# Designs tried in a protein design run: peptides against a protein of PDB entry 3NZW. Part 98

Target 1, 212 residues: chain A of PDB entry 3NZW
Amino acid sequence: TTTLAFRFQGGIIVAVDSRATAGNWVASQTVKKVIEINPFLLGTMAGGAADCQFWETWLGSQCRLHELREKERISVAAASKILSNLVYQYKGAGLSMGTMICGYTRKEGPTIYYVDSDGTRLKGDIFCVGSGQTFAYGVLDSNYKWDLSVEDALYLGKRSILAAAHRDAYSGGSVNLYHVTEDGWIYHGNHDVGELFWKVKEEEGSFNNVIG
Target 2, 222 residues: chain B of PDB entry 3NZW
Amino acid sequence: QFNPYGDNGGTILGIAGEDFAVLAGDTRNITDYSINSRYEPKVFDCGDNIVMSANGFAADGDALVKRFKNSVKWYHFDHNDKKLSINSAARNIQHLLYGKRFFPYYVHTIIAGLDEDGKGAVYSFDPVGSYEREQCRAGGAAASLIMPFLDNQVNFKNQYEPGTNGKVKKPLKYLSVEEVIKLVRDSFTSATERHIQVGDGLEILIVTKDGVRKEFYELKRD

## One batch from the design tools (peptide; made by RFdiffusion4, then SolubleMPNN)

Design b2_p17_4_s4 (from b2_p17_4, 10 letters changed)
Fold by OpenDDE base, seed 2:
Structure b2_p17_4_s4 (fold): chain B 212 residues (1-212), chain C 222 residues (1-222), chain A 17 residues (1-17)
Amino acid sequence: as target 1 above (212 residues)
Amino acid sequence: as target 2 above (222 residues)
Amino acid sequence: MKIYRPPYKDYRFALAE
């Protein structure tokens, strides 16, 4: 798995692969590792598939309840805290979760929190989470700038996941790409890694370790 | 150390068509190297045009199916006989599975039916309740033998249009019920040849707008 | 209480140090 999110002048880019594995078995190439909690809030999934799906869906319900009760969208801080508190209660039980809660509120602006099953909760501008995270960081960190255009930022997110998919056996399938703005998240499509790889290789003259 | 789980073998397969869905399973039930039954159905009509199979440890599978059937019953009681949609069924099954997160049902679950638009739908579950809607899924003992075949024949993976030098992929298209049945039969006959835990009989449940029909085919009994 | 966890779908991750 490779998931990433980063803040830039244009908001947040979220990019994830779509491969699920069970040991050496590729269980799926088409998994949705982003949960759309609400129009302004996304959750990413790494670790146990069921743990992430179940609890992030539950989180969505809690966020909706907050909106109903408070007549205001939940903050990214509060949403991430709810999840963090939940997983902390299960500490030692064997939950496996590495998640990013990404969203926009008027109060916070674009915000990213990392939450894992160890109870760690971190606010930050750049996170890569998964077995391919180091590969993604290699590309992302080398090209990241706050002043990226939306187009360049989207490409960078996509390109970073592609790099991870190339090097990490546990990442692949496709890239799901999101842009989060003050108006909410925008889905920027599903990009098959196979097709994307060859396209990028040709356009960039990259991936020269592969003779195509 | 006590192992609470058994493995009763078998294989299941779901394929979604345009306006139908198929869920198939062999009828062999085994323990270790012994055949317990040559005809133990593991694909069930659960009502509301939903078919379900939970393959792996049969005791867990049966328990899960019973609980789901009961859930369907109570859904009708609580919601004025409203039809349970396939997506809602999938969510319900997730909760059933995850409710035992720390002592899971040792099964691979697949359900099939029609979505609210009348299109074929297949949902697959891991033992603890992760789920995904897919066009096809194999589960159980011979899943590793069948799934690559389905990738190729249902989703047309690694197929290209002739004369394009691999530049144009074979376009995705829905398969007819007849084509799907052929693929299912070929899958199970092939799996039976190469896996000792698969065989005896093949039961196929076909879901259409008109309801659920069943087909049965003999498999090798070796 | 013993926890039994069979193999399941996993999105493998390494905890960022």
Scores: peptide ipSAE 0.039, ipTM 0.782, DockQ to the pose 0.091
Fold by OpenDDE base, seed 5:
Formats: sequence, structure tokens, C-alpha cells
Structure b2_p17_4_s4 (fold): chain B 212 residues (1-212), chain C 222 residues (1-222), chain A 17 residues (1-17)
Amino acid sequence: as target 1 above (212 residues)
Amino acid sequence: as target 2 above (222 residues)
Amino acid sequence: MKIYRPPYKDYRFALAE
């Protein structure tokens, strides 16, 4: 798995691969590792598939309840804290989760929180999470700027996941890409790695370790 | 340490068509190398045009299916006999599975039916309730033998249009019910040849707007 | 020998250092 999110002048980019594994078995190439909690809030999934799906869906319910009770959308801070508090209650029970809660509120602006099953909750501008995270960081960190255009930022997110898919045996399938703004998240498609790799290689002249 | 789980073998397979879905399973029930039964159905009509199978440890599978059937019953009680949609069924099954997160049902679960648009739907679950809607899924003992075949024949993986130098993928298209049945039969006959825990009989449940139809085929009894 | 896929599906995960 490789998931990433980063803040920039245009909001938030979220990009994830779509491979699920069980040991050496590729269980699926088409998994959706982003949960759309509401039109303004996304959750990413790494670790146990069921743990992430179940609890992030549960989180969505809690966020909706907040909206109903408070007559206002939940903050990214509060949403991530709810999840963090939940997993902390299960500390030691064997949950496996590495998640990013990404969203936009008027109060906070574009915001990213990292939450994992160890009880860690971090706010930040850039996170890569998964077995391929270091590969993604290699590309992302080397090209990241706050002032990226939306187009360049989207490409960078996609390109970083592609790098991880290339090097990490546990990452692959496709890239799902999101752009989060004050108006909510925008889905920017599913990009099959099998096609994307060759396209990028040709256009960039990159991936020269692979003979085309 | 005590192992509470058994493994009763078998294999199941779901494929979604355009306006139908199939869920198939062999009828062999085995413990280790001993055949317990040559005809123990493991694919069930659960009502509301939903078919379900939970393959692995049969005791857990039966328990899960019974719980789901009961869930369907109560859904009708609580919602004025409203038909349970396949997506809602999937969510419900997730909760059934995840409710035992720390002592899981040792099964691979597949359900099949029609979505609210009348399109074929297959959902697969891991033992703890992660689920995904897919066009096809094999589960059980011979899943690793069958899934690559389904990748190739249902999803047309690694197939390209002739004369395009591998640049144009074979386009995705729905398969007819007849084509799907052929694939299912070929899958199970092949699996039976290579896996001792698969065989005896093949039961296929076909879900259409008109209801659930069952077909049965003999498999090798070796 | 039983030929099963591993029983659990996961998204491989590593903590950030």
C-alpha cells in the first residue's frame, strides 16, 4: 500500500494505490483506499482492510451525527480526534490502521491529520503512509513546493504513487487521485499503473531502469 | 495451543453479468484428506434475490449464513417487508463479520445479486469484514487456481486487440449467462483436477430479475 | 497440502520514522 496527502496553495492532494494483499497473494488490484466521509472530508486506508473500512465508515456516521447535533460540519481536527480516541481504546487489541483524515473547513482551511492504530495523531502538510511510503516520499519531497499549480500538484501526487507502485511489490493496481478545496473534494480519476507507467516513462524519459 | 478452527475445503465462485449474477460452489465437504460429504451445499438463497456462500470452516459458514438470513427476516419486520438491497446486505454482513473481529469467522464470504439498477453484483468479504464489489471472485481452497483464470476470461487481463502491438487492450464487456456458466464449469472442472478438496458436485445459483435458479453438475468423485 | 490464499486481506503498512 501507498497512500499520500499533501497541502499546497491550491488545497490538498490525496493519492492512493489500489492493491490489496494477503501475504504474497494479490487479493485485489481495484480496492478503494479512500473513503469519502462527506463532501469535504476524506479518509485514507492502510493496514488492515476491515479495520480501516469499518472504523472509517463508523467515523463517517459520527461526523454526520456531529453535523445534526451542532448544525455545523465537523472540523478535521475533531473528526481525526474521534478516530484517534477510538483506536486508542483498542490499543493492544490488534487493530492495524494507518490513516489520513483530509478535509477543508472554513475554520481550519485545508487540513491533514495522520492517525494510526498505535494512538499517534499528527497534523501536518505532507504524509506518505504504507509499505511504499518511502518510495513516494523520494519523489514527493524532491518536487514538492507550496506554490505548485493544481495541475502540477495532481501530477506530483500521481507520480509519487507510481514510483511506489514501481518499487513496492505490495503497491500497485491503479492510482486514485483527489483534489480537496474549500468547495469539497474532487475525484480526478482512476489511473491504471500498467498504462500510466509507460505513459510517464515516455513523456518524462524516466524509469530508465526498465527497458521498454 | 488450541485451534478452534477447522477447514472443510471446497471452493466458491461469483461472477456478475449485466443483468444477472451467479454464485457457484462445489458440494464436497472434507476434513484434511477425508471426505465428509459429497453433497453438502454451501451456496444459499437468502431471500430478496440475494445468494450467499461463506467458504472455509463450515461451522462458521453455516453460522454466518443463518445470522444473515435472520437479519433479512428482521429487516422485513422493521421496514414493512422492504426488499433488502444487495449493497445494504453487504454492509450488514460486514457488521456480522466484524462483530467477531477478535474471534473471526474463518470463512471467505461471497454474495451475489442485482443492484438497485438491475445490474449484476458480486461482493466478497475477508474473514473480518472488509468487502469489495467486483465483477468476479473465487474463494476457498482452489481460489488461487481460479482467480488468475477469471482475471483473464472475465476481466480480459493481459489480452490485447490483435494487430495493435499490445497497445490496445481487449475491451471490457459483459458476458452472457451461457458464457458465464461455461466459465464456471471450466473453472471447477479444472480446480477439481488439481485440488483434492474440490469435487463431487457443482451447484450454481443464477440470480436474475425473475428470481434465483439452481443448476447442478457432476464433478469428479475421486 | 491445502492451497488457500492467506486468510486475511490487508494493505501493507509501515509507520513513518
Scores: peptide ipSAE 0.036, ipTM 0.776, DockQ to the pose 0.097
Fold by OpenDDE base, seed 1:
Order: structure tokens, then sequence, then C-alpha cells
Structure b2_p17_4_s4 (fold): chain B 212 residues (1-212), chain C 222 residues (1-222), chain A 17 residues (1-17)
């Protein structure tokens, strides 16, 4: 798995791969590792598939309840704290989760929190989470600037996941890409790695270790 | 040391068509090398045009299917006989599975039906309730033998248009019910040849807007 | 509390130290 999110002048980019595994078995190439909690809030999934899928869906319900009760969208801080508190209660039980909660509120602006099943909760501008995270960081850190255009930022997110898919056997399938702004998240498509790789290689002149 | 789980073998397969879905399973039930039954159906009509199979440890599978059937019944009681949609069924099954997160049902679950637009739908579950809608899925003992075949023949993976130097992928298209049944039969006959836990009989449930139809075919009985 | 861990699908990730 490789998931990433980063803040820039244009909001937040979220990009994830779509491979699921069971040991050496590729269970799926088409998994959705982003949960759309509400129009302004996303959660990413790494670790146990069921743990992430179940509890982030549950989180969505809690966020909706907050909205109904308070007549205002939940803050990214509060949403991430709910999840963090939940997983912390299960600490030692064997939950496996590495998540990013990404969203926008008027109070906070574009915000990213990292939350994992060890009880870690971190606010930050850039996170890569998964077995391929170091590969993604290699590309992302090398090209990241706060002043990226939306187009360049989207490409960078996609490109970073592609790099991870190339090097990490547990990452692959496709890239799902999101852009989060004050107006909410926008889905920017599913990009099959098998096609994207060759396209990027040709256009960039990259991946020269692979002969086409 | 006591192991609460068994493995009863078998294999199941789901394929979604344009306006139909198929869920198939062999009828062999086995423990290790000993055949317990040559005809123990494991694919069930659960009502509301939903078919279900939970393959692996049969005791857990049967329990899960019974719970889901009961869930369908209560859904009708609570919601004025409203038809349970396939997506809602999938969510419900997730909760059934994850409710035993720390003592899981030792099964690979597949359901098939039609979505609310009348399109074929197949959902697959891991033992603890992660689920995904897919065009096809194999589960059970011979899943590793069949799934790559389905990738190739249903989703046309690694197939390209002739004369394009591998530059143009074979386009995705829906398969007819007849084509799907052929693929299912070929899958199970081939799996039976190579896996001792698969064989005896093949039961196929076909879901259309008109309801659930069952077909049965003999498999090798060795 | 007893916990059983059968094989299941996962999205592999590196834990932070």
Amino acid sequence: as target 1 above (212 residues)
Amino acid sequence: as target 2 above (222 residues)
Amino acid sequence: MKIYRPPYKDYRFALAE
C-alpha cells in the first residue's frame, strides 16, 4: 500500500494505490483506499482492510452525527481525534491501521492528520503512509513546493504513487487521486498503473531502468 | 493445541454480467483428504434476489448464511417488506463478519445479485468483513487456480488487439449468460483436475430480474 | 479476551517507530 497527502497553496492532494494483498497473494487490484466521509473530509486506509474500512465508515457516522447535533461540520482535528481515541481504546487488541484524515473547514483551512493504531496522531503538511511510503517520499520530497499549481500538484501526487507502485511489490493496481479545497474534495480519476507507467516514461523520459 | 477452525475445502466463483449475476460452487465437502459429502450445496438463495456463499470452514459458513437470512427476514419486518438492495446486504454482511472480528468466521464470502440499476453485482468479503464490489471473484481452495483465469477471460487482462503490437488493449465488454456459464464450467472442471478438494458436483445460481435459476453439472468424482 | 487472526486482506504499511 501507498497513500499520500500533502498541503499546498491550492489545498490538499490525496493519492492512493489500489492493491490489496494477503501474504504473497494479490487479493485485489481495484480496492478503494479512500473513504469519502463527507464532501469536505477524506480518510485514507492502510493496514488491515477490514479494520480501516469498518472504523473509518464508523467515523463517517460519527462525523454526520456531529453535524446533525452541532449544525456545523466537524473539524478535521475533532474527526481525527475521534478515530484516534477509538483506536487507542483498542490498543493491544491487534488493530492494524495507518490513516490520514484530510479535509477543509473554515476554522482550520486545509488540514491533514495522521492517525495510526499505535495511538499516534500527528498534524502535518506532508504524509506518505504504507509499505511504499519511502518510495513515494523520494519523489514527493524532491519536487514538492508550497507554490505548486493545482495541475502540478495533482501530477506530483499521482507520480509519487506511481513510483511506489513501481518499486513496492505490495503497491499497484491504479492511482486514485483527489484534490481538496474550500469547496470540498474533487475526484480526479482512477489511473491504471499499467498504462500510466508507460505514459509517464515516454513523456518524462523517466524509468530508464525499464526497457520498453 | 486446540484449533477451533476446520477447513472443508471447496471452491466458489462469482461473475457479474450486464443484467445478471452468477454465483457457483462445487458440492464437495472434505476434511483433509477424506470426502465428507459429494453433494453438500454451499450456494444459497437468500431471498430478495440475493445469492450467497461463505466458503472455508463449513460450520462458520452455514452459521453466517443463516444469520444473513435471518437478517433479511427482520429487514422485511422492520421496513414494511422493503427489498434489501445488494449494496445494503453487503454492508449488513460486513457487520456480521466484523462483529466477530476477534473470533472470525473462517470463510471467504461472496454474494451476487442485481444492483438498483438492474446491473449484475458481485461482492466479496474477507473473513473479518472487508468487502469490495467486483466483476468476478473466485474463493476457496482453488481460488488461486481460477482467479488468474478469470482475470484473463472476464476482464481480458493481458489481452491485446491483434496487429497493434500490444499497444491496444482488448476492450472490456460484458459476457452473455451462456459465455459466463461456459467459463464457470471450464473453471471448475479444470480446478477439479488439479485440486483434491474440488469436485463431485457444480451448482450454479443465476440471478436475473426474473429471479434465481439453478443449474447443476456433474464434476469428476475421484 | 481471546483473539484469532485468520488470513485476511490488508494494505501493507510501515509502522512508525
Scores: peptide ipSAE 0.038, ipTM 0.769, DockQ to the pose 0.099
Fold by OpenDDE base, seed 3:
Structure b2_p17_4_s4 (fold): chain B 212 residues (1-212), chain C 222 residues (1-222), chain A 17 residues (1-17)
Amino acid sequence: as target 1 above (212 residues)
Amino acid sequence: as target 2 above (222 residues)
Amino acid sequence: MKIYRPPYKDYRFALAE
């Protein structure tokens, strides 16, 4: 798995692969590793598939209850804290989760929190999470700047996942890409890695370790 | 040390069509190298045009199916006999599975039916309740033999248009019920040849807007 | 409590150093 999110002048980019594995077995190439909690809030999934799906879906319900009670959208800080508090209660029980809660509120602006099953909760501008995270960081850190255009930022997110898919045997399938702004998240499609790789190689002249 | 789980073998397969879905399973039940039964059905009609199979440890599979059937019953009681949709069924099954997160049902679960638009739907589950809607899925003993075949023949993986030098993929297309049945039969006959835990009989449940139909075919009895 | 683990699907997660 490789998931990433980063803040820039144009909001937040979220990009994830779509491979699920069971040991050496590729269980699926088409998994959705992003949950759309509400029109302004996303959650990413790494670790145990069921743990992530179950509890992030539960989180969505808690966020909706907040809106009903308080008559306003939940903050990214509060949403991430709910999840963090939950997993902390299960600390030592064997949950496996590495998540990013990404969203926009008028109060906070574009915001990213990292939450994992060890009880860590971090606010930050850039996170890569999964077995391919180091490969993604290599590309992302080398090209990131705050002043990226939306187009360049989207490409950078996609390109970073592609690099991880290339080097990490546990990442692949496709890239699901999101852009989060003050108007909410926008889905920017599913990009098959098999096709994307050759396109990028040709256009960039990259991946020269692979002979066409 | 006590191991509460067994393995009863067998294989199951789901394929979604445009306006139908198929869920198939062999009828062999084994323990170790001994055949317990040559005809023990493992694919079930659960009502509301939903078919279900939970393959692996048969005791857990049967328990899960029974619980789901009860869930369907109570859903009708609580919601004025409303039909349970396939997506809601999938969510319910997730909760059944994850409710035993720390002592899981040792099964691979597949359900099949029609979505709310009348299109074929197949959902697959891991033992602890992760699930995905897919066009096709194999589960059980011979899943590793069948799934690559389905990738090639249902999703047309690694197939290209002739004369395009591999630049144009074969377009995705829904298969007819007859084509799907052929693929299912070929899958199970092939799996039976190469896996000792698969054989004896093949039962196929076909879900359409008109209801659930069953077909049976003999497999090798070796 | 005794925990039993089946062969589950995994979105591989690496912990940061």
Scores: peptide ipSAE 0.038, ipTM 0.787, DockQ to the pose 0.105

Design b2_p17_5_s1 (from b2_p17_5, 8 letters changed)
Fold by OpenDDE base, seed 3:
Structure b2_p17_5_s1 (fold): chain B 212 residues (1-212), chain C 222 residues (1-222), chain A 17 residues (1-17)
Amino acid sequence: as target 1 above (212 residues)
Amino acid sequence: as target 2 above (222 residues)
Amino acid sequence: KLYTFEVARAAGEAAAP
């Protein structure tokens, strides 16, 4: 798995691969590793597939309950804290989760929190999470700047996941790409790695370790 | 060391068509190298046009299916006999599986039916309740033999239009019920030849808007 | 085996045999 999110002048980019595995078996190439909690809030998934799907879906329900009770959208800080508190209660039970909660509120602006099953909760501008995270960081860190255009930022997110899919055997399938702004998240499509790789190689003159 | 789990073998397969879905399973039940039964059905009509199979440890599979059938019953009681949709059924099964997160049902679960638009639907589950809607899925003993075949023949993976130098993929299209049945039969006959835990009989449940139909075919009995 | 979105290379988790 490779998931990433980063803040820039134009909001937040979220990009994830779509491969699930069971040991050496590729269980799926088409898994959705982003949950759309509400029009302004996303969650990403790494670790145990069921743990992530179950508890992030549960989180979505808690966020909706907050909105009903308080008649106001939940903050990214509060949403991430709910999940963090939940996994902390299960600490030692064997949950496996590496998540990012990404969203926008008027109070916070564009915000990213990292939450994992060890009880870690971090606010930050850039996170890559998964077995391919170091490969993604290699590309992302080399090209990131706050002043990226939306187009360049989207490409950078997609390109970083592609690099990880190339080098990490546990990452692949496709890239799902999101842009989060003050108006909410925008889905920017599913990009099959098999096609995207050759396109990028040709256009950039990159991936020269592969003959073709 | 005490092992609470068994493995009763077998294989299951789901394929979604445009306006139908198929869920098939062999009827062999084994323990280790011994055939317990040559006809023990493992694909079930659960009502509301939903078919289900939970393949692996048969005791766990049977328990899960019974719980789901009860869930359907209670859903009707609580919601004025409203039909349970396939997507809601999938969510319910996730909760049944994840409810035993720390002592899992040792099964691969597949359900099939029609979505709310009348399109064929197949959902697959891991032992603790992760799930995905797919066009096709193989589960059980011979899943590793069959799934790559389905990738090629249902989703047309690694197939390209002739004369395009591999630049144009074969276009996706729905298969007819007759084509799907042929693929299912070929899958199971092939799996039976190469896996000792698969064989004896093949039971296929076909879901359409008109209900659930069953077909049975003999497999090799070796 | 459980399905995973692997978080580390050469790592795995199983809750059942």
Scores: peptide ipSAE 0.266, ipTM 0.797, DockQ to the pose 0.164
Fold by OpenDDE base, seed 5:
Structure b2_p17_5_s1 (fold): chain B 212 residues (1-212), chain C 222 residues (1-222), chain A 17 residues (1-17)
Amino acid sequence: as target 1 above (212 residues)
Amino acid sequence: as target 2 above (222 residues)
Amino acid sequence: KLYTFEVARAAGEAAAP
């Protein structure tokens, strides 16, 4: 798995691969590793597939309950804290989760929290999470700027996941790409890694370790 | 050290069509190399036009299916006989599986039916309840033999239009029920040849708007 | 065997055989 999120002048980019594995077996190439909690809030998934799906869906329910009770959308801080508190209660039980909660509220602006099953909760501007995270960081860190255009930021997110899909055997399938703004998240499509790889290779003149 | 799990072998396969879905399974039940039964059905009509199979450890599979059937029953009681949708069924099954997160059902679960638009639907689950809607899925002993075949023949993976220099993929299209049945039969006959835990009989449940029908075919009995 | 969105190169298997 490779997931990433980063803040920039235009909001938040979220990009993830779509491969699930069971050891050496590719269980699926088409899994959705982003949960759309509400129109302004996203969660990413890495680790145990069921742990992530179950608890992030549960988180979605908690966020909806908050909205109903408080008559306002939950903050990204509060949403991430709910999840963090939950996994902390299960500490030692064997949950496996590496998540990013990304969203926008009027109070916070564009916000990213990292939450994992070890009980770590971090606010930050850039996170890559998964077995391919180091590959993604290699590309992302090399090209990241706060002042990226939306177009360049989207490409950078997509390109970083592509790099990880290329080098990490546990990452692949496709890239799901999101842009989060004050108006909510925008889905920017599913990009098959096979097609994307050759396109990028041709356009950039990159990936020269592979013969076309 | 005590191992609470067994493995009863077998293989299951789901394929969704445009206005139908199929869920098939062999009828062999085995422990190690000993055939316990040549006809032990593992694909079930659960009502509300939902078919289900939980393949792996049969005791766990049966328990899970029974729990789901009971869930359907209570859903009707609680919601004035409302039909349980396939997506709601999938969510319910996730909760059944994840409820035993720390002592899982040792099964690969597949359900099939029609979505609320009348289109074929297949959902597959891991032992603890991760799930995905897919066009096709193989589960069980010979899943590794069948799934790549389905990738190629249902989703047309690695197929390109002739004369396009590999630049144009074979377009996705729904398969007819006849085509799907052919693929299912070919899958199981092939799997039977290469896996000792697959064979004896093939039972196919076909879900349409008219309900669930069953077909049975003999497999190699070696 | 559980489905995973792998977080490490070392297999992240848990809770199931």
Scores: peptide ipSAE 0.273, ipTM 0.794, DockQ to the pose 0.164
Fold by OpenDDE base, seed 1:
Structure b2_p17_5_s1 (fold): chain B 212 residues (1-212), chain C 222 residues (1-222), chain A 17 residues (1-17)
Amino acid sequence: as target 1 above (212 residues)
Amino acid sequence: as target 2 above (222 residues)
Amino acid sequence: KLYTFEVARAAGEAAAP
């Protein structure tokens, strides 16, 4: 798995691969590792597939309940805290989760929290999470700047996941890409790695370790 | 250490068509190398045009299917006989599975039916309730033998249009029910040849807007 | 085996037979 999110002048980019595995078995190439909690809030998934799907769906319900009770959208801080508190209650039980809660509220602006099953909760501008995270960081860190255009930022997110999919055997399938702004998240499509790789290689003249 | 789980083998397969879905399973029930039964159906009509199989440890599978059938029953009681949609069924099954997160049902679960638009739907689950809607899925003992075949023949993976130098993928298209049945039969006959836990009989449940029908085919009995 | 979105090399899930 490779998931990433980063803040820039244009909001937040979220990009994830779509491979699920069971050991050496590729269980799926088409899994959605982003949950759309509400029009302004996303959750990413790494770790146990069921743990992430179940609890982030649960989180969505909690966020909706907050909106109903408080008559306003939940903050990214509060949403991430709910999840963090939940996994903390299960600490030691064997949950496996590496998540990012990404969203926009008027109060907070564009915000990213990292939450994992060890109880860690971090606010930050850039996170890569998964077995391919180091590969993604290699590309992302080399090209990141706050002043990226939306187009360049989207490409950078996509390109970073592609790099990880190339090098990490546990990552692949496709890239799902999101842009989060004050108006909410925008889905920027599913990009099959099999096609995207060759396109990028041709256009950039990159991936010269691969002949063909 | 005590092992609470058994493995009864078998294989299941779901494929979604345009306006139908199929869920198939062999009828062999085995423990290790000993055949317990040559005809023990593992694919079930659960009502509301939903078919279900939970393949692996049969005791767990049967328990899960029974719980889901009861869930359907109670859904009708609580919601004025409203038809349970396939997506809602999938969510319900996730909760059934994840409710035993720390002592899982040792099964690979697949359900098939029609979505609310009348299109074929297949949902697959891991033992603890992660799930995905897919066009096809193999589960059980011979899943590793069948799934790559389905990738190639249902989703046309690694197939390209001739004369395009591998630049144009074979376009996705829905398969007819006849084509799907052929693929299912070929899958199981092939799996039976190479896996001892698969064989004896093949039962296919076909879901259409008109309901669920069953087909049965003999498999090798060795 | 449980399905995973792998977070580390050679990582496995404990809550499975």
Scores: peptide ipSAE 0.268, ipTM 0.785, DockQ to the pose 0.162
Fold by OpenDDE base, seed 2:
Structure b2_p17_5_s1 (fold): chain B 212 residues (1-212), chain C 222 residues (1-222), chain A 17 residues (1-17)
Amino acid sequence: as target 1 above (212 residues)
Amino acid sequence: as target 2 above (222 residues)
Amino acid sequence: KLYTFEVARAAGEAAAP
């Protein structure tokens, strides 16, 4: 798995691969590793597929309950804290989760929290999470700037996942791409890695370790 | 050391069509190298046009299916006989599976039916309740033999239009029920040849807007 | 085996069938 999120002048980019594995078996190439909690809030998934899917869906319910009770959208800080508190209660039980809670509120602006099953909760501007995270960081860190255009930021997110899919055997399938703004998240499509690889290779003259 | 799980072998397969879905399973039940039964159905009509199979440890599979059937019953009680949608069924099954997260049902679960738009739907689950809607899924002993075949024949993976130098993929299209049945039969006959835990019989449940029908085919008994 | 979105290259699976 490779998931990433980063803040920039235009908001937040979220990009994830879509491969699930069971050991050496590719269980799926089409898994959705982003949960759309509400129009302004996303969750990403790495670790146990069921753990992430179940508890982030549960988180969505808790966020909706908050909105009903408090008559306002939940903050990214509060949403991530709910999840963090939950996994901390299960600490040592064997949950496996590496998540990012990404969203926008008027109070916070664009915000990213990292939450994992070890109980770690971190606010930050750039996170890559998964077995392919180091590959993604290699591309992302080399090209990241706060002042990226939306177009360049979207491409960078997509390109970073592609790099990870290329080098990490546990990452692949497709890239799901999101842009989060003050108006909410925008889905920027599903990009098959097989097709994307050759397109990028041709356009960039990159991936010269592969002979076409 | 003590192992609370058994393995009863077998294989299951779901394929979604445009306005139908199929869920098929062999009828062999084994323990180790011994055949317990040559006809033990493992694909079930659960009502509301939902078919289900939980393949792996049969005791766990049966328990899960019974719980789901009971869930359907109570859904009707609680919601004035409202039909349970396939997506809601999938969510319910997730909760059944994840409720035993720390002592899981040792099964690969697949359900099939029609979505609320009348389109064929297949949902597959891991032992603890992660799930995904797919066009096709194989589960069980011979899943690794069948799934690549389905990738190629249902989703047309690695197929290209002739004369395009591999630049134009074969377009996706829905398969007819007859075509799907052929693929299912070919899958299971092939799996039976190469896997000792698959064989004896093939039962296919076909879900359409008109309900669930069953087909049965003999497989090799060796 | 459980389905995973692998987090660590060497971690593998631990909890369930």
Scores: peptide ipSAE 0.270, ipTM 0.801, DockQ to the pose 0.158

